Peptides against a protein of PDB entry 5EIB. Designs and how they scored, part 120

Target 1, 366 residues: chain A of PDB entry 5EIB
Amino acid sequence: VDLEPGTMDSVRSGPFGQIFRPDNFVFGQSGAGNNWAKGHYTEGAELVDSVLDVVRKESESCDCLQGFQLTHSLGGGTGSGMGTLLISKIREEYPDRIMNTFSVMPSPKVSDTVVEPYNATLSVHQLVENTDETYCIDNEALYDICFRTLKLTTPTYGDLNHLVSATMSGVTTCLRFPGQLNADLRKLAVNMVPFPRLHFFMPGFAPLTSRGSQQYRALTVPELTQQMFDSKNMMAACDPRHGRYLTVAAIFRGRMSMKEVDEQMLNVQNKNSSYFVEWIPNNVKTAVCDIPPRGLKMSATFIGNSTAIQELFKRISEQFTAMFRRKAFLHWYTGEGMDEMEFTEAESNMNDLVSEYQQYQDATAD
Target 2, 366 residues: chain A of PDB entry 5EIB as posed
Amino acid sequence: VDLEPGTMDSVRSGPFGQIFRPDNFVFGQSGAGNNWAKGHYTEGAELVDSVLDVVRKESESCDCLQGFQLTHSLGGGTGSGMGTLLISKIREEYPDRIMNTFSVMPSPKVSDTVVEPYNATLSVHQLVENTDETYSIDNEALYDICFRTLKLTTPTYGDLNHLVSATMSGVTTCLRFPGQLNADLRKLAVNMVPFPRLHFFMPGFAPLTSRGSQQYRALTVPELTQQMFDSKNMMAACDPRHGRYLTVAAIFRGRMSMKEVDEQMLNVQNKNSSYFVEWIPNNVKTAVCDIPPRGLKMSATFIGNSTAIQELFKRISEQFTAMFRRKAFLHWYTGEGMDEMEFTEAESNMNDLVSEYQQYQDATAD

## One batch from the design tools (peptide; made by RFdiffusion4, then SolubleMPNN)

Design b2_p15_7_s3 (from b2_p15_7, 4 letters changed)
Fold by OpenDDE base, seed 1:
Structure b2_p15_7_s3 (fold): chain B 366 residues (1-366), chain A 15 residues (1-15)
Amino acid sequence: as target 1 above (366 residues)
Amino acid sequence: SSIIELHVGQGTFPM
């Protein structure tokens, strides 16, 4: 789905364009111009019914629909504004189904779009209320991984998208292969989301290795486990050491010993015990899939529900507040039918979310 | 069991 027609042509002409049904390409004419309000109230609102008709048709063809998975950027007007409109409308029509998202967080290191903090804040407000599970993929963290870990001098959108793709493939492994932990979206939610509003995840992927060191690095279960829990491997720009894990899932792929995986997962939990809440028993879940990812002998994918995710929301909130106090660019949103009150409500809800994470970070086992 | 996947906007297509 896009509000710009030219983007659909690039996807159709791409290596995966034939995987999608031609009728499942829905596109507008005018674009959102990086404005959430155009995506949510005007241009996106004109297109939403056409997307919902496709969703209904696909839903009717499913014998057992688990839910929905939406991939979008929170910095752009289409992904943020129209994406959150679609989430809301799908939630209204399918209230008993799981809503899962891969939400790409904006960063000033990656994009010069000045209004990204507005688009992100308005989107987070919708995601708090209308999603069951949200993977926070932070462009800040992706850039830092590309530069520091992968040793890319000038990270490209292609390099960032490669990390996104590897992560999405990793976290969906249990959904795609039978007999795994979290084999459905509902079981994932039950294991990962102890409190309804605290459904924002820090993803991570291992191995992350520079081209120059790939040939010298053995892929072992201990190395994967160590790298997966390293703060530098998190795809959200927060340090897990500044918070506590509420829940964790680890998905290993490739031919390995389940015993070795269990031993290494126990060792890493014991070593990092101060970074877990003690009042959620058995809050680390591990799965092993014998099928490796393409081009790797083995991998590990990390899903963390951590109170440290508040650092990501604080960053966005600080940027939002700096612009909103000056009413900078606000006329572009109000001109599309938004009220200034919607900005204040979105800011408040995001600050409440930060406060909730802090409360559970400070909670002790009574 | 099925999951419906939606890709919304340019920057989100895994290449």
Scores: peptide ipSAE 0.493, ipTM 0.845, DockQ to the pose 0.727
Fold by OpenDDE base, seed 5:
Structure b2_p15_7_s3 (fold): chain B 366 residues (1-366), chain A 15 residues (1-15)
Amino acid sequence: as target 1 above (366 residues)
Amino acid sequence: SSIIELHVGQGTFPM
């Protein structure tokens, strides 16, 4: 789905264009112009019914619909505005189905789009209320991984998207292969989300290796386990050592010993015990899939529900507040039918979310 | 069991 027709032509002409049904390409004519309000209230609102018709048709063709998975950027007007409109409308029509998102967070290091803090804040407000599970893919973290870990001097959008694709493939492994932990979206939510509003995840992937070092790196279960818990391998720009894990899932892929995985997972939990809440028993889940990712012998994917995610929301909130106090560019949103109250409500809800994470970080066992 | 996937906006790639 896009508000720009040129994007659909690029996808159709691309190597994966034939994977999608032609009728499942829904596109507008005008684009959102990096404005959440255009995506949510005007251009996106004109297109939403045609998308919902496709969603209904696909839903009717499913023997057992688990839920929905949406991938979008929170910095861009289409992904943020129209993406959250679709989430809201799908939630209204399918309230008993799981809403899962891969939400790409904006970074000043990646984009010069000044209004990204507005688009992100308005989007997070919608995601808090209308999603059950949100993977936070932070462009800040992706850029830092590309530059520092992968040794890419000038990270491209293609390099960032490669990390996104690897992460998405990792976290969806349990959904694609039978007999795995979290084999459905609802089981994942039950295991990962102890409190309904605290459903924002820090994904991580291992191995992350520069092209020059790949030939010298052994892939072992201990190394994968260590790297998976390393803050430098997190796809969200927050340090898990500044918070506490509420819940964790680890997904290993490749031919390995389940016994060795369990031993290494126990060892890493014991080494990092100060970074877990003590009042949630059995809060680490492990899955092993014998099918490796393409081009690797083995991998590990991390899903963390950590109170450290508040650092990501604080960063966005600080940028939002600095702009909103000056009413900078606000007329571009109000001109599309938004009220200033919607900005204040979104800011308030994000600050409440940060406060909730902090409360659970500071909570002790009774 | 099925999951419906939506890709919204630029830079969203199919898996």
Scores: peptide ipSAE 0.482, ipTM 0.836, DockQ to the pose 0.665
Fold by OpenDDE base, seed 3:
Structure b2_p15_7_s3 (fold): chain B 366 residues (1-366), chain A 15 residues (1-15)
Amino acid sequence: as target 1 above (366 residues)
Amino acid sequence: SSIIELHVGQGTFPM
């Protein structure tokens, strides 16, 4: 789905364009121009019914629909505004289905779009209410991984997208291979989300290795386990050492000993016990899939529900507040029929979310 | 069991 027609031609001409049904390409003629309100109230609102008609048709063809998975950017007007409109409308029509998102967080290091804090704040407000699971993919973290870990001097969107693809493939492994832990979206939500509003995950991937070092690196279960819990391998720009894990899932791929995985997972939990809440028993789940990812002998994917994710929301909130107090660019949103009160409500809800994470961070076992 | 996937807008997602 896009508000710009040129994007659909690129997907259709791509190596996977033929796997999509022609009727499942929904596109507009006028883009959102990096404006959430255009995506949500005007150009996106004109297109949303056409998307919902496709969703209904696909849903009717499903014997057992688990839910929906949406991928979008929170910095751009289409992904943020129209994406959250679609989430809201799908949630209204399918309230008993799981809504899962991969949400790309904006970063000043990657984009020059000045209104990204508005688009992100307005999107987070919708995601808090209308999603069951949200993977936070932070462009700042992706950039830092590319630059520091992968040793790319000038990271491209292609380099960032490669990390996103690896992470998405990792977290969806259990959904694609029957008989694994978290084999459905609902089981994942039950294991990962102890409180309904606290459904924002930090994903991580291992191995992350520079091209020059890849040939010399032995991939072992201990190394994968250690890297997966390293803050430098997190795809969200927060330090897990500044918070506490509510829940964790680890997904190993490749031929390895389940016993060795269990031993290493126990060791890393014991070594990092101060970074877990003590009042949620058995809050670490592990899955092993014998099928390695393409081009690797083995990998590990991390999913963390951590109170440290509040650092990401605080960053967005600070940027939002700095613009909003001056009413900078606000007329571009209000001119599309948006009320100024919606900005204040979105800011308030995000600050409440930060306060909720802090409350559970400070909570002790009685 | 099935999941419906939606890709919305241009972004860091491999289109």
Scores: peptide ipSAE 0.480, ipTM 0.846, DockQ to the pose 0.744
Fold by OpenDDE base, seed 2:
Structure b2_p15_7_s3 (fold): chain B 366 residues (1-366), chain A 15 residues (1-15)
Amino acid sequence: as target 1 above (366 residues)
Amino acid sequence: SSIIELHVGQGTFPM
């Protein structure tokens, strides 16, 4: 789905264009112009019914629909505005289905779009209320991984997208291969989300590989486990050492010993026990899939629900507040039918979310 | 069981 027709042509002409049904390409004419309000109230609102018709048709063709997965950027007007409109409309129509998102967080290191803090804040407000699970993929973290870890002097969108693809493939492994832990979205939510609003995950991946770096060092299970819990491998720009894990899932892929995985997972938990809440027993889940990812012998994917994720929301909030206090660019949103109150409500809800994470970080076992 | 996937807008997406 896009508000720009040129994007659809690029996807259709791309190496994977043939995997999508032609009728499942829904596009507008005018784009959102990086404006959440255009995506949510005007241009996106004109297109949303056409998308919902496709969603209904696909839903009717499913024997057992678990839920939805939406991939979008929170910095751009289409991904943020129209994406959250779709989430809301799908939630209204399918309230008993799981809503899962891969939400790409904006960063000044990657994009020069000045209004990204507004788009992100308005989106986070919608995600808090209308999603069950949200993977926070932070462009800042992706950039830092590419630059510092992968030694790419000038990270490209292709490099960032490669990390996103690897991460998405990792976290969805249990959904795609039968007989795994968290084999459905609902089981994942039950294991990962102890409190309904605290459903924002930091993903991580090991080994980190760039396109063209053929240096496939064979990693061991201990090395994968250690890298997966390293803050430098997190796809969200927060330090887990500044917070506490509420819940963790680890997904190993490839031929390995389950016993060795369990031993290493116990070791890493014990070594990092101060970074877990003590009042959630058995809060680490481990899955092993014998099928490796393409081009790798083995991998590990991390899903963390950590109170450290508040660092990401604080960054967005600080940027939002700096602009909003000056009413910078607000006329572009109000001109599309938004009220300034919607900005204040979105900021408040995000700050409440930060406060909730902090409360559970500071909570002791009674 | 099925999951419906939606890709919305441009950005850092798996291509």
Scores: peptide ipSAE 0.492, ipTM 0.847, DockQ to the pose 0.755

Design b2_p15_7_s4 (from b2_p15_7, 6 letters changed)
Fold by OpenDDE base, seed 2:
Structure b2_p15_7_s4 (fold): chain B 366 residues (1-366), chain A 15 residues (1-15)
Amino acid sequence: as target 1 above (366 residues)
Amino acid sequence: SSIIELHVGQTRFPM
């Protein structure tokens, strides 16, 4: 789905264009111009019914629909505005289905537009209310991984996309392949989300490999486990050591000993016990899939629900506040029929979310 | 069981 036809033509002509049904390409003509309000209230609103018709048709073809997965950018007007409109409309029509998102967070280091803080804040407000699970893919974290860990002097969007693809493949492994832990979206939500609003995850991946690099072809389960819990491997730009894990899931891929995985997972929990809440029992889940990812012998994917994610929201809030106090570019949104009150409501809800994470971070086992 | 995937805007596609 896109408001720009040129993007759809690029996908169709690309190496993966043939994996999508031709009828499942829905596109507009005008684009969102990096404006959430255009995506949500005008250009996106004109296209949304056509997307919903496709969603209905695909839903009717499913014997048992678990839910939806939406991939979008919170910095861009289409991904942010139209993406959240679609989430809202799908939630209204399918209230009993899981809404899962892969939400790419904007960063000043990888900025496409100056209004990204508005688009992100307005999107987070919608995600708090209308999603069950949100994987926070932070462009800042991806850039830092590429630069510091992968030693790429000039990270490209291709390098960032590779990390996102690896992470998405990792977190969806249990949904796509029969494993020892048969996980569905509902079971994942039950395991990962102890409080309904606190459904924002920091993903991580090990091994972090550059394109064509086979340096980690001989990684062991202990090395994977250690790297997976390293703050430098997190795809969200927050330090888990500044917060506490509410819940964790670890997904191992490849031929390995379940016993060794369990031993290493116990060891890493014990080593990092101060970074877990003590009042949520059995808050770490482990899955093993015997099928390795393409080009690797083994991998591990991390999903963390940590109170440290508040650092990401604080960063966005600070950037939002600095723009909104100046009323910078606000007329671009209000001119599309948006009320200024929606900005203050979105800011308030995000600040409430930060306060909720802090409350649970400071909570002791009584 | 099935999951419907939506890619909205110039998003990063899984490879």
Scores: peptide ipSAE 0.500, ipTM 0.858, DockQ to the pose 0.651
Fold by OpenDDE base, seed 1:
Structure b2_p15_7_s4 (fold): chain B 366 residues (1-366), chain A 15 residues (1-15)
Amino acid sequence: as target 1 above (366 residues)
Amino acid sequence: SSIIELHVGQTRFPM
C-alpha cells in the first residue's frame, strides 16, 4: 500500500514483485508529502476503503486468521498516517484478531524530513491503543550496527534493509515453522505482554559479523547467546542495562542441541539477572527451529520487552517538544483538518507510556 | 492458521 504510484512500480519491478498478488497492490495518486495528517485524514482516508476491501477478501480466504502484521515507517507520511489509520480500521472490524507491527522509528542520523518527530509521536499514540505487539526497529540502532559492528564506513539503505529483513524473518520463525512456544500471534502476546499498553519490543539478531571477519568466526550456541543479549546488537536505540526486562523471547534457528541452548540461556539469564524484573516468573522463553536462515548455519533472534525502551520514546518526545513549542510546520497538519489538541493528546499519551515503563522498572517484589 | 501482511509506504522489504 502506498500513496505514491512510483513506489509501487519499484516494488513490482523489484526481485520480490512476483511474491505479491497483483490485486493486492493499492496505491494513491497524491503522496502524503511526509505529513501524518495527509496520510491519516485526507489522501490516506480516500484510499483506506480500497485497502479494507482487499483485507476483507484475503481474510475470507483464510481458514483460520490469527491476525495482521503491518510494516511501516513512523517518520514518513504514508507509513505513519495511513498505516495507523489502517491499524485503527482493521482493529475496529477485527477486534478479536491480533494486530502486530514492525514500526521503523525515525532518527536524526538517518533523517529525510524535519517533521519526523510529529509523525512518530502521532503514530505512537495510535500504536499504544490499537496494536497488541509492536517491534521497534530504530534507524539509529541500525545505523550504529552497520557502522560499529558490520564495519561499514558509509551504511546504505540496502544495508539497513538487510538487518530489518533478517530481524523480521527471525521473529516470525515460530509463526512459520512447527514448534513449541509462540506458535501463534496470541501466544506471543501472552508470553511477551504482561501489561496491555507495554507491548513495544526491542528486537535483536545474531550473528552480526563484518564481511571481513565472517570467514574466521565459528557460529556456536554460546556466541549466539552472548551476542543476542549484547546491547550493541539491539535494533532499538536503547541500552537494556538502563532498564529491566519484563519479558524475553529467544528464537534459535539451525541444527543445535536443545540441551546446549537451555544451558546457555540459563547462564545468560544468571549473568544478566540484575537486568530482569524478579516479580514476573518464567519471563524468558526459548524456541529452537531446526531450519537455519538462508546463508547461515545458525542464528538467534531476540525479542525483549524492556523498560529501557522508554529511552527511544523520550528521544522522540524531546524532539517533538522542541518543534511543537515553536509551532514549527504546524500549519501543514492543521491545514489537513487536525487540531493542535491532537498533538497535545499524543504527547501526553507517549509521556504516560514512559511513566508506566518507569513505574515497572522501579517496582520490587513484595 | 494465517497472518495477513500489510506493507504501508516505502517500507523496508525483505531482500
Scores: peptide ipSAE 0.508, ipTM 0.864, DockQ to the pose 0.656
Fold by OpenDDE base, seed 5:
Structure b2_p15_7_s4 (fold): chain B 366 residues (1-366), chain A 15 residues (1-15)
Amino acid sequence: as target 1 above (366 residues)
Amino acid sequence: SSIIELHVGQTRFPM
């Protein structure tokens, strides 16, 4: 789905164009112009019914629909505005289905779009209320991984996209291969979300290796386990050491010993015990899939529900507040029929979310 | 069991 027709032609002509049904390409004539309000109230609102018709048709073709998985950017107008509109409308129509998202967080290091803090804050407000599970894919973290870990001097969008694709493939492994831990979206939500509003995940992927060192790297279960818990491997720009894990899932792929995985997972939990809440028993889940990812012998994907995710929301809030106090570009949103009150409500809800994470971080076992 | 996937805007596609 896109409000810009040119993106659909690029997808259709691309290597992945054949993965999607031709009839499932829905596009507008006018983009959101990086404005959430255009995506949510005007241009996106004109297109949303056409998308919902496709969703209904696909839903009717399913013998057992688990839920929905949406991928979008929170910095852009289409991904943020129209994406959250779709989430809301799908939630209204399918209230008993799981809503899962991969939400790409904006970064000043990667984008020059000045209104990204507005788009992100307005989106987070919607995601808090209307999603069951949200993977936070932070462009800042992706850039830092590319530069620091992968040793890419000039990270490209292609390099960032590769990391996102690897992460998405990893976290969905259990859903694609029956008989594993978290074999369905609801089971994942039950295991990962102890409190309904605290459903924002810090993903990570291992191995992350520079091209120059790949030939010298042995892939071992201990190395994968160590790397996926490393703060530098997180796809969200927050340090897990500044918070506490509420829940964790680790998904291993490839031919490996389950015993070795369990031993290494126990060892890493024990080494990092101070970074877990003590009042949630059995809060680490491990899955092993014998099928490796393409081009790797083995991998590990990390999903963390950590109170450290508040660092990401604080960053967005600080940028939002600095812009909103100046009323910078506000007329672009109000001109699309948006009320200024919605900005303050979104800011308030995001600050409440930060406060909730902090409360559970400071909570002790009774 | 099925999951419906939506890609909205200039999103990154899984490989």
Scores: peptide ipSAE 0.504, ipTM 0.857, DockQ to the pose 0.622
Fold by OpenDDE base, seed 3:
Structure b2_p15_7_s4 (fold): chain B 366 residues (1-366), chain A 15 residues (1-15)
Amino acid sequence: as target 1 above (366 residues)
Amino acid sequence: SSIIELHVGQTRFPM
């Protein structure tokens, strides 16, 4: 789905363009111009019914629908505005189904789009209320991985996209291979989300590889386990050491000893015990899939529900507040039918979310 | 069991 026709041609011409049904390409004529309100109230609102018709048709063809998975960016007007409109409308029609998102967070290091803090804040407000699981993929973290870890002097969008693809492939492994731990979205939510609003995940991946880089070190299970918990391998720009894990899932792929995985997972938990809440027992789940990723012998994917994720929301809130106090660019949103009160409500809800994470970070066993 | 996947805007597809 896109408000810009040219994006559909890029998807169709891409390596996987043939896997999509032609009838499932829905596109507008006018982009959102990086404006959430255009995506949510005007241009996106004109297209939403056509998307919902496709969703209904696909839902009717499903014997057992688990839920929905939406991939979008929070910096752009289409992904943020129309994406959250779709989430809201799908939630209204399918309230008993799981809503899962891969939400790409904006970064000043990657984009010069001034209004990204507005689009992100308005999106987070919708995601808090209307999603069950949100993977936070931070462009800040992706840029830092490309530059510092992968030693890319000039990270490209292609390099960032490769990291996103690796992460998405990793976290969806259990959903694609039946009989594994968290084999459905609901079981994943039950294991990962102890409190309904605290459903924002920090993904991580090991080994980190760039497209065209054949220089991968064959990692052992101990090395994979250590790297998976390393803050440098997190796809969200927050330090797990500044918070506490509520829940963790680890997904190993490739031919390895389950015994060795369990031993290494116990070892890493014991070494990092201060970074877990003590009042959630058995809060680390491990899955092993014998099928490696393409081009790798083995990998590990991390999913963390950490109170450290508040650092990401604080960064967005600070940028939002600096612009909103000056009413900078606000007329572009209000001119699309948006009320100024929606900005203050979105800011308030995100600040409440930060406070909730802090409360559970500071909570002790009684 | 099935999952309906939506890609909205210039999203990064799994490659």
Scores: peptide ipSAE 0.489, ipTM 0.846, DockQ to the pose 0.638; fails the geometry check

